# Peptides against a protein of PDB entry 6UG1: the designs that were tried, part 106

Target 1, 304 residues: chain A of PDB entry 6UG1
Amino acid sequence: SNEERKRRKYFHMLYLVCLMVHGFIRNEWINSKRLSRKLSNLVPEKVFELLHPQKDEELPLRSTRKLLDGLKKCMELWQKHWKITKKYDNVGLYMRTWKEIEMSANNKRKFKTLKRSDFLRAVSKGHGDPDISVQGFVAMLRACNVNARLIMSCQPPDFTNMKIDTSLNGNNAYKDMVKYPIFWCEVWDKFSKKWITVDPVNLKTIEQVRLHSKLAPKGVACCERNMLRYVIAYDRKYGCRDVTRRYAQWMNSKVRKRRITKDDFGEKWFRKVITALHHRKRTKIDDYEDQYFFQRDESEGIPD
Target 2, 301 residues: chain A of PDB entry 6UG1 as posed
Amino acid sequence: SNEERKRRKYFHMLYLVCLMVHGFIRNEWINSKRLSRKLSNLVPEKVFELLHPQKDEELPLRSTRKLLDGLKKCMELWQKHWKITKKYDNEGLYMRTWKEIEMSANNKRKFKTLKRSDFLRAVSKGHGDPDISVQGFVAMLRACNVNARLIMSCQPPDFTNMKIDTSLNAYKDMVKYPIFWCEVWDKFSKKWITVDPVNLKTIEQVRLHSKLAPKGVACCERNMLRYVIAYDRKYGCRDVTRRYAQWMNSKVRKRRITKDDFGEKWFRKVITALHHRKRTKIDDYEDQYFFRRDESEGIPD

## One batch from the design tools (peptide; made by RFdiffusion4, then SolubleMPNN)

Design b2_p18_3_s1 (from b2_p18_3, 8 letters changed)
Fold by OpenDDE base, seed 5:
Structure b2_p18_3_s1 (fold): chain B 304 residues (1-304), chain A 18 residues (1-18)
Amino acid sequence: as target 1 above (304 residues)
Amino acid sequence: SLENILKESLEIAKKLLE
């Protein structure tokens, strides 16, 4: 019905706000001074120097190569620190079906909310789910004065799915679900004027995204619980930015149709949510990023 | 504050349900 379409749209919007606020809270928690002091001790001086190379005036690419090597070594150090990767309880922050949402509304199960103290202890011990691990990695880079931001792929229920039963069948559902991350890191390269993508936990990869990312879900089974629609960046100064354009090859033709921003009402609303979560002034880094997004929009063209 | 963001988000959500 038209009513059910409206209900699913509004529920999607509420769920998206809750996810974006969750990302904001986690971004605040990883700025903990106590955690920062502990995590800085994991990074040797030689690795710190690689993270902060001098500008090579002859070949800026040499400075970028040092930064990339420093980030690779930080991923290796993080793997040594992280002792226990827990499975997600149920589906974690991956996308739920409409049936699962309805069943969850009937089952008043007390979800044990992870407190700030429990999170800080989990990161410090190296015990937790992959999301806690990624968030801790971002905290370690920030402790080394690296301009690292937390990236969250927000997975609200698909309001474009009007099926009554959206149950997902199959024993391999968890493996396909966790094939791609929900959280990752970006690091600002001051030499190339670009964001470097870092997945320290899932794919254990560093990339300089041009047209496509390895972190973008591919295949039907992986996209059932991980649909790339809202990739939100949280920086160390409490900036909040939509960076979906970086990771979406087909933003205009495919991704936009699955977003609340497909219409003017949804676009205006989503801008208000981003503005409410964005607590810093604009910088030249934002100008370079917006120029990159503009070039990506022009190069994709208008969908037929 | 985070509380103000939550309140504003709830107000935005309420205005969408009106």
Scores: peptide ipSAE 0.028, ipTM 0.708, DockQ to the pose 0.107
Fold by OpenDDE base, seed 1:
Structure b2_p18_3_s1 (fold): chain B 304 residues (1-304), chain A 18 residues (1-18)
Amino acid sequence: as target 1 above (304 residues)
Amino acid sequence: SLENILKESLEIAKKLLE
């Protein structure tokens, strides 16, 4: 019905705000001064120097190569620190079906919210789910004065799916779900004027995204619980930016149709949410990023 | 404000759960 369509749209909006606020809170927690002091001790001086290369005036690419090597070594150090990767409780922050949401509303399950103290302890011990691990990795890079962003792929229920029963067949569902991350890192390369994508936990990859990312979910089974729609970046200065354009090859043709921003009402609403979570002034880094997104939009073209 | 967005979203959610 038209009523059920409206219901699903509004529930999607609420769920998206809750996810974006969750990302904001986790981004605040990883800025802990106590955590920063502990995590900086994991990074040897030689690795710190690679993270902060001098500008090579002859070949700026040499400086980028040093930064990439430093980031690789930081991923290796983080793997040594991280002792226990816990499975997600149920589906974690991956996308739920409409049926799962309805069944969960009827169940008075006391959701045990992770406290800030428990999170900081989990990161310090190297014990937690993959999301906590990625968040801790971003905290370690920030402890080394690296301009690292926490990236969150927000997975609200699909308001474009009007099927009543969307029960997912269970057998390989968890492996397919966790094939691609929900959280990752971006690092600012001051030499190339670009964001470097870092997945320290899941795919263990570093990439300079041009047209496509390895972190973008591919295949039907993986996309059931992980649809690239809202990739939100949280920086060390409490900036909040939509960076979906970086990771979406087909933003205009495919991704936009599944976003609340497909219409003017949704665009204006989503802009208000971003603005409310964005607590810093604009910088030249934002100008370079917006220019890159513009070029990516022109290069995709308008779908016929 | 974020609070107003959250309040509006919560009021919508309540109406959707009734």
Scores: peptide ipSAE 0.031, ipTM 0.718, DockQ to the pose 0.073
Fold by OpenDDE base, seed 4:
Structure b2_p18_3_s1 (fold): chain B 304 residues (1-304), chain A 18 residues (1-18)
Amino acid sequence: as target 1 above (304 residues)
Amino acid sequence: SLENILKESLEIAKKLLE
């Protein structure tokens, strides 16, 4: 019905705001001075120097290569620190079906909300789910004065799915779900004027995204619980930016149709949400990023 | 404000769950 379509749209909006606020809160927690002091001790001086290379005036690419090597070594150090990767409770922050949402509303399940103290302890011990691990990795890079963003792929229920039963059947559902991350890192490369993508936990990869990312979910089974629609970046200065364009090959043709921003009402609403979560002034980094997104939109074109 | 956005979204969600 038209009513059910409206219900799913507005519930999607509410759920999206809750996810974006969750990302904001986690981004604040990883700025903990106490955590920063502990995590800086994991990074040897030689690795710190690689994270902060001098500008090579002849070949800026040499400076980028040093930064990439420093980030690789940081991933290796992080793997040594992290002792226990817990499975997600149920589906974690992956996408739920409409049926799962309706069934969960009826269940008075005690939501085990992780407190800030428990999060900081989990990161410090190296014990937690993959999301806590990624968030801790971003905290370690920030402790080394690296301009690292926490990236969150927000997975609200699909308001474009009008099927009554959206139950997902299958024994391998968890493996397919966790094949691609929900949280990752971006690091600002001041030499190339680009964001470097870092997945320290799931794919254990570093990439300089041009047209395609390895972190973009591929295949039907993987996309059931992980649809790339809202990739939100949280920086160390409490900036909040939509960076979906980086990771979406087909933003205009495919991704936009699955976003609340497909219409003017949704676009205006989503801009209000971003603005409310964005607690810093614009910088030249934002200008370079917006220019990159513009070039990507022009290169994709308008879908027929 | 974030609070207003959350309130608006919550009120919409309540009306849709009734």
Scores: peptide ipSAE 0.031, ipTM 0.715, DockQ to the pose 0.072
Fold by OpenDDE base, seed 2:
Structure b2_p18_3_s1 (fold): chain B 304 residues (1-304), chain A 18 residues (1-18)
Amino acid sequence: as target 1 above (304 residues)
Amino acid sequence: SLENILKESLEIAKKLLE
C-alpha cells in the first residue's frame, strides 16, 4: 500500500539516524586518551617514521609509498594485538529484512548495549567483534598522530523493498554477510591529497580508490545484508561526512535510487542529520575531497 | 540539533505505529 511505503520510508530514516549516532559515539570512544597511550606502544619507532615520511621533492610518490608501507606494518601489528575475533550476535549492524524487524518488534529482547568501559577494555585486550577491532585500529593510528577516519557503511532496512523477504536462512547467510565489512578506516595522504582506504580486519587490504573499491559489496547474496548506500566518515575532530561517492561506482544510476536522498525532502533531511553530527569547521582536506567527488560525478555522468 | 532530529524522527515513528 501507499501507507506501508511511507511507513518503511520513515522507519528507514529513524534507523539510519540511530546507526549514524552509533558511529558518532564509537568515534568519540576511540578518541580516549587512556586508550591512545596504550595503543601507541604497539607501534615501534621505525613504523612511526614510515607513517610520517618527509616530503620527497623529486618524487612525491615515494612519500606515499612509505606511508602505505607504514600502514601495512600497522595492519600486521594489529593482527598480532588482536587475540579473539568474536562472531556477531545475530546479524550485528548488517541489514535486517522487514520481516526480521516486524518479528523483533514482537520480541522484547533486551539489547545488551556495550558500555564505553567494556569497549575500551575489549580494544585494549584485543577481544571483540570485527567492528570493535576496526575501531581499535583507527584508535591506534590516531594514537600515532595519523589523520585516520572511522568509516561506517550504514545498513538501514531497504525502504525500496516492498516484499516480505523469506530467503535469509542458514549458516551460508553469515559467510555472505561478513564477506564485506561494515566498518573500515581511511587515512589522509597529504602528498597525493587523497584518502587511502584501509580494511585491517575483513579483507586485510589497503587501496587508493579511483573508480571502485574492493570493499564495495558485489553479488546478490552479499548485497542482501550489505547494501552500499550510506558510507559515513567520522574523523578525529568529530567531523561527519558522506563519503558514499568514493565507494559507489554507480552513485547516480544505482545507489541514489536506494537512498533517502533520492528526493528533495530526503536530501534536505539527510543534510540536517549530517550537519547535526558534524562538529568541526571545514578544512582544505574537505575541499580536496569535494573536488574528487565532483570529478567522480562528472565522470559517471547522468544515467540515461 | 541532533536531539530535535531524533525527536522528530521518533514522533514520525509513533504516528506510523498508531
Scores: peptide ipSAE 0.028, ipTM 0.710, DockQ to the pose 0.072

Design b2_p18_3_s2 (from b2_p18_3, 7 letters changed)
Fold by OpenDDE base, seed 4:
Structure b2_p18_3_s2 (fold): chain B 304 residues (1-304), chain A 18 residues (1-18)
Amino acid sequence: as target 1 above (304 residues)
Amino acid sequence: SLKVIFEESLKKAEELLK
């Protein structure tokens, strides 16, 4: 019905706000001074120097290569630090079906919210789920004065799915779900004027995304619980930006149709949410990023 | 405040996810 369509749209909006606020809170916890002091000790001076290369005036690419090597070594150091990767409780922050949401509303199960103290302890010990691990990695880079963002792929229920039963049946459902991350890192390369993508936990990859990312879910089974729609970046200065364009090859043709921003009402609403979570002034980094997104929109063209 | 809206939205979402 039209009523059910409206209900799912509004529920999607509510769920999306909650996810985006969750990302904001986790980003604030990552900025813990106590955690920063502990995590900086994991990074040797030689690796710190690679994270902060001098500008090579002859070949700026040499400076980028040093930064990339530093990030690779940080990923290796992080793997040594992280002792226990816990499975997600149920589906974690991956996408739920409408049926799962309706069934959950009937189950008075106390959601165990992770407290800030528990999070800081988990990161410090190297014990937690993959999301906590990624968040801790961002904290380590920030402890080394790296301009690192926490990236969150927000997975609200699909308001465009009007099926009554959306149950996902399959023995490999968890493996397919966790094949691609929900959280990752971006690092600002001041030499190339680009964001470097870092997945320290799941795919263990570093990318300079041009047209596509390895972090973008591929295949039907993987996309059931991980639809790339709202990739939100949280920086060390409490900036909040929609960076979906970086990771979406087909933003205009495919991704936009699955976003609340497909219509003017949704666009205005989503802009208000971003503005509410964005607690810093605009910078030249934002200008370079917006220029990159513009070029990506022009290169994709208007879908047929 | 937007904070209150977010906290209420989180609380409601947690309630709806229970």
Scores: peptide ipSAE 0.033, ipTM 0.731, DockQ to the pose 0.136; fails the geometry check
Fold by OpenDDE base, seed 3:
Structure b2_p18_3_s2 (fold): chain B 304 residues (1-304), chain A 18 residues (1-18)
Amino acid sequence: as target 1 above (304 residues)
Amino acid sequence: SLKVIFEESLKKAEELLK
């Protein structure tokens, strides 16, 4: 019905705000001074120097190569620190079906909240789910004075899916779900004036995204619980930015149709949410990023 | 749990969007 379509749209909006606020809260928690002091001790001086190379005036690419080597070594150090990777409870922050949402509304189970203290302890011990691990990795880089962002791929229920029963019956459902991350890192390269993508936990990859990312879900089974629609970046200064354009090859032709921002009402609403979560002034880094997004939009073109 | 994340996120969303 038209009513059910409206209900799913509004529920998607509510769920999206909740996810974006969760990302904001986790971004605040990883700025903990106590955690920062502990995590900085994981990084030897020689690795710290690679993270902060001098500017090579002759060949800026040499400085970028040092930074990339430093980030690789940080990923290796992080793997040594992380002792226990827990499976997600149920589907974690991956996308739920409409049936799962309806069933969960009826089940008033007392869910245990992960408190800030429990999170900080989990990161410090190296015990937790992959999301906590990624968030801790961002905290370690920030502890080394690296301009690292927490990236969250928000997975609200698909308001464009009008099927009643979307039961995902499959033995490999968890494996397909976790094939691609929900959280990752971006690091500012001051030499190339670009964000470097870092997945320290799932794919264990460093990427300089040009047209497409390895972190973008591919294949039907993986996209059932992980649809690239809302990739939100949270920086160390409490900036909040939509960076979906970086990871979406087909933003205009495919991704936009699955977003609330497909219409002017949804665009205006989503801009209000971003503005409410963005707690810093604009910087030259934002100008370089917006220029990159503009060039990517022009290069994709308007879908016929 | 997602419910707790949702409830905390909802409460904080309500605080941030007011």
Scores: peptide ipSAE 0.030, ipTM 0.721, DockQ to the pose 0.861
Fold by OpenDDE base, seed 2:
Structure b2_p18_3_s2 (fold): chain B 304 residues (1-304), chain A 18 residues (1-18)
Amino acid sequence: as target 1 above (304 residues)
Amino acid sequence: SLKVIFEESLKKAEELLK
């Protein structure tokens, strides 16, 4: 019905705000000065120097290569620090079906919140789920004065799916779900004027995204609980930016149709949410990023 | 838990959207 379509749209909006606020709160927690002091001690001086290379005036690419090597070594150090990777409780922050939402509304499940103190302890000990691990990795890079962003792929229920029952049946459902991350890192490369993508936990990869990312979910089974729609970046200065364009190959043709921003009402609403979560002034880094997104939109073209 | 993340996130969203 039209009413059910409206209900799912509004529920999607509410759920999206809650996910984006969760990302904001986790981004605040990883800015802990106490955590920063502990995590900086994990990075030896030689690795710190690689994270902060001098500009090579002959070939700026050499400086980028040093930064990439430093980030690789940081991923290795992080693996040594991280002792216990817990499985997600149920589906974690991956996408729920409408049926799962309806069933959960009827169940008075006592959901245990992770407190800030428990989070900081978990990161410090190296014990937690993959999301906590990624968030801790971003905290370690920030402790080394690296301009690292926390990236969150927000997974609200699909308001474009009007099916009542989407039973996700299968023994591999968890493996398919966790094949791609929900949280990752971006690092600013001051030499190339680009963001470097870092997945320290799931795929354990570093990439300089041009047209597509390895972190973008591929295949039907993986996309059931992880649809690339809202990739939100949280920086150390409490900036909040939509960076979906970086990771979406087909933003205009495919991704936009599954976003609340497909219509003017949704675009205006989503802009208000971003503005409410964006607590810093614009910088030249934002100008370079917006220019990159513009070039990516022009290169994709208008969908036929 | 997602409900409490949701409730805390909702409360915090309400605080941030005011």
Scores: peptide ipSAE 0.031, ipTM 0.731, DockQ to the pose 0.868; fails the geometry check
Fold by OpenDDE base, seed 5:
Structure b2_p18_3_s2 (fold): chain B 304 residues (1-304), chain A 18 residues (1-18)
Amino acid sequence: as target 1 above (304 residues)
Amino acid sequence: SLKVIFEESLKKAEELLK
C-alpha cells in the first residue's frame, strides 16, 4: 500500500539518523585523551616518522610511499595488539530485514548497551568485535597525530523493498554478511591531496581509491545485509561528511535509487542531518574532496 | 545507554522530520 511505503520510508529515515548518531558518539569516544596516550605507545618512533614524512618537493609520490609504508606497519602493530575478535551479536549493525524489525518490536529484549568505559577498556585490552577494533585503530592513528577519519557504512532497512516477507536464506548468511566491513578508516595524504582508504581488520587492505574500492560489497548474498548507500566520514575535529561517492562506482545509476536522497525532500532532509552532525568549519581538505566527488560525478554521467 | 541514545536520536529525528 501507499501507507506501508510511507511507513518504511519514515522508519528508514529514523533508523538512518540513529546509525549516524551512533557513528558520531563512537567518533567522540575514540578522541579520549586517556586512550590516546595508551595507544601512542604502540607505535615505535621509526613508524611515527614514516607517518610524518618530509615533503619531497621533486617527487611527492616518495612522501606518499613512506606514509603508505607507515600505515601498513600500523596495521601490523594493530594485529599484534588485538587479542580477541568477538563475533557480532546477531547481525551487529548490518542491515536487518523488515520482518526482523517487526519481530524485534514485539520482543522487548534488553539490548545491552556498550558504555564508554567498557568501549575504552575493550580497545585498550584488544578484546572486542570488528567495529570496536576498527574504531580503536582510528584512535591509534589519531594518537600519532595522523588525520584519520572513522568511516561508517550505514545500513538502514531497505525502504525500496516492498516485500512483506524478506526472509533470508540462513546457512551462510553470517560469512557473507561479514565478508565486507561496516567500519573502516580514511587517512589524509597531504602530498597527493587525497584520502587513503584503510581496512585494518576485515580485508586488511590499503587503497588509493580511483574508480572502485575493494570495500564495496559485491554479489547478491553479500549485498543482502551490506548495501552501499550511506558511507559517512567522522573526523578528529567532529566533522561529518557523506563520502559515498568515493566507494560507489555507480552512484547515479544504482546507489541513488536506494537512498533517501533520490528525491528533493530526502536530499534536503539528509543535508539537515549531515549539518547537525558537522561541528567544524570547512577546510581546504573539504575543497579537494568536493572537487574529487565532482569529477567522479561528471565521469559517471547522469543515467538517461 | 542505547535507550538514551535512541531516545535522543528519536527526538532529533522527530525535530528533523518536522
Scores: peptide ipSAE 0.032, ipTM 0.722, DockQ to the pose 0.391

Design b2_p18_3_s3 (from b2_p18_3, 9 letters changed)
Fold by OpenDDE base, seed 1:
Structure b2_p18_3_s3 (fold): chain B 304 residues (1-304), chain A 18 residues (1-18)
Amino acid sequence: as target 1 above (304 residues)
Amino acid sequence: SLELEFKESLERAKELLK
């Protein structure tokens, strides 16, 4: 019905705000001074020097190569620190079906929230789910004065799915769900004027995204619970930016149709949510990023 | 669980979206 379409759209909007605020809160928690002091001790001086290379005036690419090597070594150090990767409870922050949402509304289960103190302890001990691990990795890079962002792929329920029963066929293995991450890291390269993508936990990869990312979900089974629609970046100065354009190869043709921003009302609403979560002034880094997004929109073209 | 984190995030969101 038209009423059910409206209900699903509004519930999607509410759920998206909750996810974006969750990302904001986790980004605040990883800025803990106590955690920063502890995590800086994991990084040897030689690795710190690689993270902060001098500008090579002859070949700026040499400086980028040093930074990439430093980030690789930080990923290796993080693997040594992280002792226990816990499975998610149920589906974690992956996408729920409409049926799962209806069933959870009827079950007043007392859900236990992770407190800030428990999060900081989990990161400090190296015990937690993959999301806590990625968030801790971003905290370690920030402790080394690296301009690292926390990235969150927000998975609200699909308001474009109008099926009554949205039950997934029971064979969707936990492995297919977690094949691609929900959280990752970006690091600013001041030499190339680009963001470097770092997945320290899931795919264990470092990439400079050109046209497509390895972190973008591929295949039907993986996309059922991980649909790339809202990739939000949280920086060390409490900036909040939509960076979906970086990771979406087909932003205009495919991704936009599944976003609340497909219409003018949804675009204006989503801009208000981003603005409310964006607590810093614009910088030249934002100018370079917006220029890159513009070039990516031009290169995709208008879908025929 | 996620839903209580969401409820607390929603209450905190109401404080941040004010």
Scores: peptide ipSAE 0.034, ipTM 0.705, DockQ to the pose 0.757; fails the geometry check
Fold by OpenDDE base, seed 5:
Structure b2_p18_3_s3 (fold): chain B 304 residues (1-304), chain A 18 residues (1-18)
Amino acid sequence: as target 1 above (304 residues)
Amino acid sequence: SLELEFKESLERAKELLK
């Protein structure tokens, strides 16, 4: 019905706000001074120097190469620190079906919310789920004075799916779900004026995204619980930005149709949510990023 | 009312995101 369509749209909006607030809170937790002091000790001076190369005025690419090498070494150091990767409880922050949401409303399962103290302990010990591990990696880079931001792919239920029963085929569902990350890192390259994508945990890859990312889910099975729609960036100064355009090859043709921002009302609403979570002044970094997104929109074109 | 459905949906989403 039209009513059920409205209900699913509103529930999607609400769920999206809750996810975006969760990302904001985790971004505050990784700014812990106590955690920063512990994690800085994991990075030796030689790796710190690679993270902070001098500007090569003749060939800025040499400075970018040093930064990339420093980030690679940081990923290796992080793997040595991280002792236990826990599986997600159920589906974690991956996308739930409408049926799962309806059934969960009837089950008063006391979800045990992870407290700040438990999170800080988990990161310090290297014991936790992949999301905690990525968040801890961002904290380590920030402890080394790197301009690293936490990236979250928000997975609200698909309001465009009007099917009542979406029975997901059970056996390979977890493997396909976790094939692509929900959380990752971006690092500002001051030499190239671009964000570097870092997945330290899942794919263990560093990318300079041009047209597409390896972190974008591919295939029907992987997209059932991980649909690229809302990729939100949280920086060390409590900035909040929509960076979906970087990771979406087909933003205009495919991704927009599954976002709340497909209509003017949804666009205005979503901008208000971003603005409410954005607690810093605009910088030249934001100008370079917006220019990159503009060029990507022009290059994709408007779908006919 | 849409407000009541929204409030119920809010509580459901809070329980799912805890």
Scores: peptide ipSAE 0.031, ipTM 0.707, DockQ to the pose 0.070
Fold by OpenDDE base, seed 2:
Structure b2_p18_3_s3 (fold): chain B 304 residues (1-304), chain A 18 residues (1-18)
Amino acid sequence: as target 1 above (304 residues)
Amino acid sequence: SLELEFKESLERAKELLK
């Protein structure tokens, strides 16, 4: 019905805000001074120097290569630190079906919230789910004065799916679900004026994304619980930015149709949410990023 | 649990979106 369409759209909006606020809160927690002091000790001086290369005036690419090598070594150090990767409880922050949402509304399950103290302990011990591990990795890079962002792929229920029963059956559902990450890292390359994508936990990859990312879900099974729609970046200064354009090859033709921002009302609403979560002034880094997004929109063209 | 984190996040979201 039209009423059910409105209900699902509204519930999607509320769910999206909650996810974005969750990302904001986790971004605050990883800025812990106590955690920073502990995690900086994981990075040897030689690796710290690679993270902060001098500008090579002859070939700036050499400086980028040093940074990439430093980030690779940081991923290796992080793997040594991380002792226990826990499975997600149920589906974690992956996308729920409408049936699962309806069933959850009827079940007053007391979900146990992870407290800040428990999070900091988990990161410090290297014991937690993949999301906690990624968030801890971002904290380690920030402890080394690297301009690292926490990236969150927000998975609200699909308001464009009007099916009543959307139950996902199958034992492989967890493996397919976790094939691609929900959280990852971006690092600012001051030499190339670009963000470097880092997945330290899931795919264990470093990318300089041009047109597509390996972190973008591909295939029906993994896309059931991980639809790339809202990729939100949280920086160390409490900036909040929509970076979906980086990871979406087909933003205009495909991704936009699945976003609340498909209409003017949704665009204006989503802009208000971003603005409310964006607690810093604009910087020249934002100008370079917006220029890159503009070029990506022009190069994709208008969908037929 | 995700729902209590969600509810707390929603209440915090309501505070941030005021």
Scores: peptide ipSAE 0.036, ipTM 0.710, DockQ to the pose 0.827; fails the geometry check
Fold by OpenDDE base, seed 4:
Structure b2_p18_3_s3 (fold): chain B 304 residues (1-304), chain A 18 residues (1-18)
Amino acid sequence: as target 1 above (304 residues)
Amino acid sequence: SLELEFKESLERAKELLK
């Protein structure tokens, strides 16, 4: 019905705000000074120097290569630190079906929220789910004075899916779900004026995204619980930015149709949510990023 | 659990969106 379509749209909006606020809170927690002091000790001076290369005036690419090598070594150090990767309880922050949402509303289960103290302990010990691990990695880079963002791929229920039963069948559903991450890192390259993408936990990859990312879910089974629609960046200064354009190859043709921002009402609403979560002034980094997004929009063109 | 983090996030979101 038209009413059910409206209900699903509003529930999607509500759920999206909850996810974005969750990302904001986790981003605040990883700014912990106590955690920073502990995690900085994991990074040897030689690796710290690679993270902070001098500008090569002859070939700025040499400085970028040093930064990339430093980030690779940080990823290796993080793997040594992280002792226990827990499975997600149920589906974690991956996308729920409408049926699962209805069933969860009926189950008055006392959900245990992870407290800030428990999170900081988990990161310090190297014990937790993949999301906690990624968040801890961002904290380690920030402890080394790296301009690292926490990236969150927000997975609200699909308001474009009007099926009543959206039950996902199959024993491998968890394996397909966790094939691609929900959280990752971006690092500002001051030499190339670009964000570097780092997945330290799932794919264990570092990339300089041009047209597509390895982190973008591919295949039907993987996309059932992980649809790239709302990739939100949280920086160390409590900036909040929509960076979906970086990771979406087909933003205009495919991704936009599954976003609340497909219409003017949704666009205005989503801008209000971003503005409410954005607690810093605009910087030249934002100008370079917006220019990159503009060029990507022009290059994709209008969908036929 | 996610749902309590969601409820807390929702209440905080309501405060941020007021």
Scores: peptide ipSAE 0.033, ipTM 0.703, DockQ to the pose 0.834; fails the geometry check

